Peptides against a protein of PDB entry 6GMG. Designs and how they scored, part 188

Target 1, 331 residues: chain A of PDB entry 6GMG
Amino acid sequence: DSDDRVTPPAEPLDRMPDPYRPSYGRAETVVNNYIRKWQQVYSHRDGRKQQMTEEQREWLSYGCVGVTWVNSGQYPTNRLAFASFDEDRFKNELKNGRPRSGETRAEFEGRVAKESFDEEKGFQRAREVASVMNRALENAHDESAYLDNLKKELANGNDALRNEDARSPFYSALRNTPSFKERNGGNHDPSRMKAVIYSKHFWSGQDRSSSADKRKYGDPDAFRPAPGTGLVDMSRDRNIPRSPTSPGEGFVNFDYGWFGAQTEADADKTVWTHGNHYHAPNGSLGAMHVYESKFRNWSEGYSDFDRGAYVITFIPKSWNTAPDKVKQGWP

## One batch from the design tools (peptide; made by RFdiffusion4, then SolubleMPNN)

Design b2_p14_5_s2 (from b2_p14_5, 8 letters changed)
Fold by OpenDDE base, seed 4:
Structure b2_p14_5_s2 (fold): chain B 331 residues (1-331), chain A 14 residues (1-14)
Amino acid sequence: as target 1 above (331 residues)
Amino acid sequence: PEELDANLPSKSLT
């Protein structure tokens, strides 16, 4: 029950985190200890450490989405999302594959669709696009200059995104970022902003008008990336969880992972920060925990989800919530 | 105000 959510208390700015270390690619700590780490490592604005505000602590308390929220500065809108889907693999497996013993046709099709998404290629596409955007931002002092630079970069790379409408989420993403307009943020100067990435895991079978089988086992046709661009239409994502397949079974609505702007070229070495659930220290769920997972750990996901998207947004360069290097654990 | 969707507990992988 969301009514059990509690805002974590303030942590002194000078308080160091309790030590914790990664195990099997994942480091874990309680939310209060993450706040301590965040203040030491990620809180910097214009080179100065900041105490996490009450508002930021409240955002963080929402769980996995809270981690992305506090680091991006806004609630995720998920408008600029990328994925990779192997259509040939999907078609071939449907044609030549067979349902497992006890697997329904709908379950088989849902599974094959899930397996036809390539998380690494989806992530790589988002990184590629973010890189293009960052180049376009670097010397642009107004939005017009940014858009011109972006179009030039896309043309040079023969990227299909050059054909997107001017009103598309791709071109409108910067202007729709609150921190871009803030005086202490971008102040309407694109060169003060940088592109950052987060990921969302969610369920494909969210259409209430669809068959029960699609809600239980996935919709093979839902949330596929557009050919050439890799853009995913997220407009139909309403945070509806997977439908139970058996009595008493329940699924989570989504998972969010924060990547930011790490420069590590090897995807397997990148770190994704996420939370387990909303903070409910006095409730049945207990205290929120924050995870720092390697890409392999993150991309594995859960049975609750059959889609992954990699989303681009923007933050001010003056924020240290998306450093070039992210280290798991403490110290 | 649409209640902001909170993350429901990930089943602790045992």
Scores: peptide ipSAE 0.040, ipTM 0.769, DockQ to the pose 0.412
Fold by OpenDDE base, seed 2:
Structure b2_p14_5_s2 (fold): chain B 331 residues (1-331), chain A 14 residues (1-14)
Amino acid sequence: as target 1 above (331 residues)
Amino acid sequence: PEELDANLPSKSLT
């Protein structure tokens, strides 16, 4: 609940950000300063710099999800999510591994499951799929052409995604994107859209009907990617945080990181933009801060989360919220 | 319609 959430004030369009620099792979600034940066760098529509609207500032005020929201143009639905899970590692560790001293069986299984996810491979899969989608979009002037191109690309690559149902999130993602249908967005023209990526960290043990141990230590079987496709069924993600393991302990509900459409081939050099919490300058939480983290800093996550997913959505090419290069900080 | 949720306080990287 964000009852003390406040919408950041407008920033003049010509106001430059205060300088800030990365330290140990992360740059940090207050939300208002990020708005200034956003207006200078990311706000462009059809090459024209724009002031962040009140609506966009309100979206941004929601915290980490707000960063993804303002840059993607919609609240994250997380339907087209990818991950990588090493099933052989998981099985081997369960069979041959032992709980640590003082670790319960449930803790052990939850930990082993968490460690069996590969964030880098998950990200790589999402980038691969986004690349395929972008090729399919490039010359498609209607959804049918896009889908045909997409199927052809997948067939050529012998990708298991070619077997997905036409109603799957994979094929329906574009048509379900509001900006695709907007006159000033895609205007129903796939060639005006591009695939973008964001990431979500969340807790696996969200099933209230499951054991308390799963809610505390993770559900080893939850939110695994489908073999071959890498698709994660996110339908059970209800933004439920990890259950406390001790009195007074509390966990965060989720974390979102915005990648967009960076072309940097080295995953470790990619920049992820995220926020610490909703904006509450007059509350106990204080002002929202925005982070620009290297992949290593982002993918490390927190103990609050045992799952990471990399999600594909679409934005109009006319938007500059997902440039080829993202720089940390401001000089 | 999907219910909107706000990000709770993130832990600082230690």
Scores: peptide ipSAE 0.045, ipTM 0.793, DockQ to the pose 0.400
Fold by OpenDDE base, seed 3:
Structure b2_p14_5_s2 (fold): chain B 331 residues (1-331), chain A 14 residues (1-14)
Amino acid sequence: as target 1 above (331 residues)
Amino acid sequence: PEELDANLPSKSLT
């Protein structure tokens, strides 16, 4: 599928971006112009602007996942994912609701399940956990100190995450972050790292052994958050798109949105950066475009997806890929 | 090790 993928060319370090194009509440630009913005705004390491490397440009060229990849410094593993699901709403709607005209039972159940997820609460949960992690990181100079701090913070808040296994992605996430181990990154010092957030949209009906209806209309029981913790088991996510419901219909495999570590308290004012597809300027898909969307635009998603997860990872504090404030577009 | 993957064209909200 990515045979036509091309790595965007290098941009001069001091080249200023062209203005972004406003489009339906989001700001849009071509990938090369995003590279220019990235170099001016997000590229800083230890306070110094950096030209986006060939490797980083190659990562970026993969589309929406590329935006998260270049800013997080690693390909998304999605292991520490959060969501919010209203079980009472789901049960009540299944019991008292009815399929719409022309809607199958399976389609109805899939839709009801999708609608029972609360994107805002899921995002808020991830932010809450990221905040706890950041407090645990602040004065920890080794992993043991970080884990001790984390357990104390969770105990103080009576958070169900305190009961997670030591091998859980929740506790292993930091040690499994490549930049944490890098000499010019964390250098094994938790206090040099900070928690960041990105989001993934994907399809629930990925199990090939399940019914065709689940693959077409969603699996109502798949990828639900655990009660109390909000953790989503992402192990079954294999980047399988929704199955077509009609001939000629096709769906996208996933979408990724980068949030980072914005401090804006109002979720609706937060900015999410994402790409439309891999960069194929000489192919049928065309050049990659990068979008900076408000939360409403991001969380709305597409019919291609019935799940949204908010994932926590870590980056060095010396990186400026996750600033406190993100400005939409340019200038 | 997970395989590298690129997203298919995202649908426009329009």
Scores: peptide ipSAE 0.037, ipTM 0.767, DockQ to the pose 0.388
Fold by OpenDDE base, seed 1:
Structure b2_p14_5_s2 (fold): chain B 331 residues (1-331), chain A 14 residues (1-14)
Amino acid sequence: as target 1 above (331 residues)
Amino acid sequence: PEELDANLPSKSLT
């Protein structure tokens, strides 16, 4: 019940965070301390620090999705999502593999499908596309110029995305970004915007009309990327958690991780920011905690999820919510 | 429905 959610209080702009450090690839702090860090590091608009507004604090209070929300400036729509799936591995394992002891056929197929996704390749594809988009944005002063540049870049790279329809989320993503249209944001000028990345973990077996086995163990055919483009149709993701396989078992609905626009070439050195749950300091869940995880910690995920997607959106270049470098902990 | 979904409790990371 989200009824226990509370908006964190305002923090003075000059208040420094309490120190914290990474342990085994992950740093952790309470949400109030993250707000302090955010104001010192990520709050900058046109080079000036800003206090996190009440609206932004409210967004943040929603948990892992709140971290992505406050940094991207909008609730995630997940329209432009990428993944990598090894079809040959999947087919081969289904043909030649066997269920483990006590594993049902449906459980085996679901597991094999999950294991056939490559998180690193999915992330790399999203970064590649974001780079192409950023080049297309650089000197484009209207949407038409951006789209023309994008098509040229894709043609030069022989990228399958060049064959996408004009109505595809790929081409419509910029125009559908609220901050692009804002006077203090992009002001309808693509050259004022940059592409950013976040990730979502979720469950494949969300179709209530499907078999109970798919809801419990996954749908092997759901949320696969299109060949060549790597695009994932996210339209069927309704934030439905995995069905329990035993009495008393429960699963989480989703997890979101914020990457932004880090320039670190080594995926293993990139930092992903996420939250544990919505902020409920007076409830059973307790205060929200924010995590800064290395890619290996993030991409490992949980048994709650069998899909991962890497999503592209846009923010104004004047925002510092997606810096080139992200550091774990404080100082 | 305009209801925004919140993140359910995550597993312990310890």
Scores: peptide ipSAE 0.043, ipTM 0.780, DockQ to the pose 0.403

Design b2_p14_5_s3 (from b2_p14_5, 10 letters changed)
Fold by OpenDDE base, seed 5:
Parts: structure tokens; C-alpha cells; sequence
Structure b2_p14_5_s3 (fold): chain B 331 residues (1-331), chain A 14 residues (1-14)
């Protein structure tokens, strides 16, 4: 029920944020105050501070996905997604482990599958690939040059991504980025673009033709990364939430976290920006809040989700929505 | 493209 969603009002360009509220290792604030911070810190185009436009405020109002939307410049397509799955752990635990007391077999298998994903390794893979892409972008002034550079980089690293089809999301991602084609964006110049990362949490058991158990407890075989590449086929992700396991139980569809292009080498020190829900100040959900969380807090996720993907997209280098360093909270 | 709202409940924090 998004009928009560409201676009946050404009904030004066020079209005400074109020202090964020510390909460369990996170920094939290109301969406209006995040807009103030965004204008001071992330709004810069070609070094010039900008007021968040009405369109951007509208995007932001959608909640966690809105944070990623406003910072990436487009609604997430999630086509270039990475994860890490420990197949050996999964097989061994299924073979040698047993359900906990009161746990069904399907619940056990779903849990084991969830636990076999490594969020940190998934994030690391995405960062690795983003780094390769950034090197390929750096001196490429047309798409052909970018693709040639990318293939060379992959060959040098003996990366399995070199075998991907030319039409795959991996190679087509740049050309399919609207900001790449924009005059004030990339202007069709790859060297004006940079790779950025966001994360999506979602439910594996989305197949309506599958068993009820898979929809309730997860599909152990769904949304696994391809061996060698780490690519996740996201085509089956339709934003369908987990099915209730008991009467009155409800789950939400997804969570998005914005990382951008932070250079912090320690994953645990990276900051992830996300929202709780769509902005409904006069509705039951209330005002949207924005969180800046450390990786540990972000990657922990919720029981609503059993998959985490780390997605690569591109933004113009002239945008400051993905700075090298993100400071948690305010001041 | 279908734009879906995020409707997470109150965050379950540590």
C-alpha cells in the first residue's frame, strides 16, 4: 500500500543537517535531514553543489530502493549482480547435518543454503570486478576501446568473465546506462564514467510454480552465482516476498544498500546507506528514515531475505554520489 | 518498468 507515499519537500541548498542519531552501530536520520546532508556532501556535479530536484526527491521517497535510485541516477535493474556461494559447505552440511528440533527438512535446507552464501566474499568479488572495469574505463574514449581494455584486463587476470557473451549484462552494462549517453554525464565517453556498487537483499523462493515449502523456507538452488564468474542470474527476481510460515506473519519484498565507490580496503569499515520504507509522514508507516550502516550491520540483513547480491552499475565521474570516503552520520 | 516501494517494517537493529 503505497497510496500514502509523499514526496519530501525541497530543502534550502545551504541548510545544514541536524545531527544523526546513533543506533546500534548505525547512524539514523529522517529523510528530510538526509536530503540536507546529500545536498552538502553528495549533490556536487562538476564540483558544484546542487539542490536535490523534485524528481530526485520523488525517487528517494520510495525508501531503500530510493536511496540507491537517487545516487545511481536510475532505478536498479540488478542485471550485473555478484555473490559467493560455498558449494562444498552446502553439500557437506546437507549430507552430515540434521534439522534442528522443530525444524522441517525444507526449512533446514533453506537455512543451510542461506548460510552457505558469504556476503563478504560476494562484496569482495563485486569490488574486484568494479576495479577491473574502472581500469578499462580510465583511458577509453569510446565503447569499443572500453570493451577491448576490459577483455585485456580479464585475460591478464585469467578471469572467467572473459568468456561471457558480448551481449551479456557484463559487457552491455555500460552501453545500457542512461547517464553514459547523457550530454552532462558520460557523453558516450567511457573515461567519464566509473563503476559503483549497491547491494540487494531478497527472497530466493519466488517461483510460483515451485513447492510451498520453497516459498516459505527458501529455494536452495535459486540465485546461486555461476562458478568462476560469480555472476547471479537475477532474471527470476520479481520482488516477491517470502511466504508466511505462520498465520499473521508478513515479509517485505527487498532491501537496498548503497555503497558507491568507497576505497576503504577493510570491508568492515565501509558505510552502506539505506532506507527503512517509503516516505509516509501522515501514514501508518510514518516518515522515511535513512540509515548509514557499517558492512556488518548491512550484511546481517533480515529473516525476510535469504539472498544478498552485490550489483555493479555506472555513474558519471562528475557526480559526487559515490565518493572515495563516506563519513557515517553527521557531523 | 515497474517501480515498487520499499516497505520494510521498523528496522530490527542489534
Amino acid sequence: as target 1 above (331 residues)
Amino acid sequence: PEFLDANLPSKRLD
Scores: peptide ipSAE 0.028, ipTM 0.727, DockQ to the pose 0.302
Fold by OpenDDE base, seed 2:
Structure b2_p14_5_s3 (fold): chain B 331 residues (1-331), chain A 14 residues (1-14)
Amino acid sequence: as target 1 above (331 residues)
Amino acid sequence: PEFLDANLPSKRLD
């Protein structure tokens, strides 16, 4: 019950974090302790530490999405999303594969579709695009210059994104970023912004007009990336969870993981920050915990989800919420 | 997995 959500209290700016708890390649801590770490490591604006504001603490209290929210500075819109889907594998498995014992046809198709997504390639695509965007941002002092640079970069790389419409989320993402327009943010200067990445896990079978089987086992055709670009149309993502397959079964609506702008070339060594649930210290769910997971731990996901998207947004370079290097845990 | 019970994403913000 969302009514049990509580905003974590303020933490003194100089308070150091307690050690994180290591578990299965993850580092875990309670939300209050993450706030302490955040203030020491990620809070910097123009090189100066900041206390997490009440507003930011409120955002954070929303759980997994809250981690992305507080670090990106806005509620995730998920408009500029990337994934990788192996169409050949999908077709081949459907043609030559067989349902497992006890597996329905719909379940089989849903599973095959899920398995045809490559999280690593999806992530790499997002990183590639973010890199292109960052080059386009570097010396652009107005949006027009940014867009021109972006088109040039894409042309040089023969990237299919160059063919996207000007109104596409790809080209409109910067102008639609609140922090870009803020005086203390980008101040309408692209060169003051940088591209960052977060990931969303969600359910494909969200169409209420579709079959119950698709809602239970996934929609094999939903949320596939466009060939060439890797763009995923997220317009149909309405945060609808997977439908129960048995009485008493329940699924959650989404999971978010924050990557930022890490420069680690090895995907397996990248760190993803995410929360378990909204902060409900006095409720049944308990206090919110924050996890810093390696890519393999993050990308594994849960049975609640059959899609993963890697989303690009922007933050001011003056923010330190997306440093080049993220250290897992504390100390 | 062990973390499934711990990972209960929040409801969406309306």
Scores: peptide ipSAE 0.031, ipTM 0.729, DockQ to the pose 0.079; fails the geometry check
Fold by OpenDDE base, seed 1:
Structure b2_p14_5_s3 (fold): chain B 331 residues (1-331), chain A 14 residues (1-14)
Amino acid sequence: as target 1 above (331 residues)
Amino acid sequence: PEFLDANLPSKRLD
């Protein structure tokens, strides 16, 4: 019940976090303690620590999406999303593979589709594009200069994104970022912004007009990346969870993981920050917990989801919510 | 799952 959600109380700016605890290879803490860490490490604006505002604490209280929300400065729109799908593997497995014992044809096809996505390659593509964008942002003092730089970078790399329409989320993402327009943010200066990445896990079978089998076991054709660009059309993602396959079974709607702008080249060493559920200390769900997971832990996902996307957005360089290096846990 | 119980969208994107 959403009515049980509570905004975490303010934490003194100088209060140090308690140590995180290990949990299944992750670093875990309660949301209030994450706020303490956030204030010490990620809160800096123009090099000065800031207390997490009431508004930011409210955003954070929404769970996994709240972690991405507070760090990106806006509710995720998911418009600029990337993934990697192995079409040949998919076709080959469908042709030569067989359902497992007790597995329906629809379940088999859904599983094969899920397994045909490569999370690491999807993440790599997003990082590649973010790097191109960051180069285009550099020394660009208006949007026109940014767009020109971006087109030049794409042409030099022979990237298929150069063929995208000017109205594509790829080209419009910066102008549609609220913090870009803020006086204390980008102030309409692209060179004051940087690209950041987060990830979303969700269910493919969201079309209510489709077969029950697709809703239960996945839609093999849904949310595939476009060839060459890796772009995923997220317009059909309406946060609809997987349909139950048995009585009493329930699935959650989505999961979000915050990466930011880490420079660690080894994907396996990157840290992803996410939450378990909305903060309900007096409710059945209990207090919200925040997890800092390695890529393997994050990308593994859950049976609730059969799609993963890596999304690019922008934040001001003056924010420290996306540092080059993220340390797992505390201290 | 233990790490993900219930997450709510904060704003319905129309």
Scores: peptide ipSAE 0.032, ipTM 0.738, DockQ to the pose 0.109
Fold by OpenDDE base, seed 4:
Structure b2_p14_5_s3 (fold): chain B 331 residues (1-331), chain A 14 residues (1-14)
Amino acid sequence: as target 1 above (331 residues)
Amino acid sequence: PEFLDANLPSKRLD
């Protein structure tokens, strides 16, 4: 029950983390210990270590979304999302494939659609776009300069994003970032900001007006990326979980993973930080745990979800929540 | 799932 959520207590600024526990290629720790690590490694603003504030601890307490929230500085809006979908694979499998034994047609189509998404290519697209944005930000001291730079970069690369509307999430993302406007953040100076990435796993079959089969097995047509741009319309994502397929079965609403701005070229070596559930130390769920997973572990997801999106947002360069290199676990 | 249970959406700030 949501009423069991508790804000983790403050940790002393200089308290060092306990060792993380390795588990299935992940590094795991309790949320309180993550706060300790966060304060030592990620808390720095303008080079100065900071104690996680009560507000930040409250954000963090919400689970996987809390990890992204505390590191990005805002609740995820998911507006600038990217994915990769292999349309040819999808069509071919539908045409030439067959349902498994006991698998319904709807279940088959949902599964084929899920399998037609390429998480690595989706992530790569987001990184590509983030790189373009970072180049556009680098020497831009006002939004106009940033947008001009961005358009030039896109034109040079013949990127379809150049054709997006000026009001699209792609072009409006920076101006809609609270930290961009903050005096101690970007202070309306694009060159003080950098693009960062997080990922969301969610269910495609969220339309209540659709068939029960789509809600149970997925909507093959939902949340596909636009051709050329890779943009996913996330407007219909309402955090509705998958419908049960059997009595007693239940699914969770979403999962969030924080990547930030790691420069590791090998996707498989990148580290994704996420939480298991909201912090409920006195409840049935127990204390929140934080996981640092390699891309393979993250991208595998769960049966609860059939979509993955890679989302771009912005943080001030003065923040250390998105360092070039992330170490898995502690020490 | 072992690594994921109930994740609730937080209050929206914007």
Scores: peptide ipSAE 0.030, ipTM 0.734, DockQ to the pose 0.105

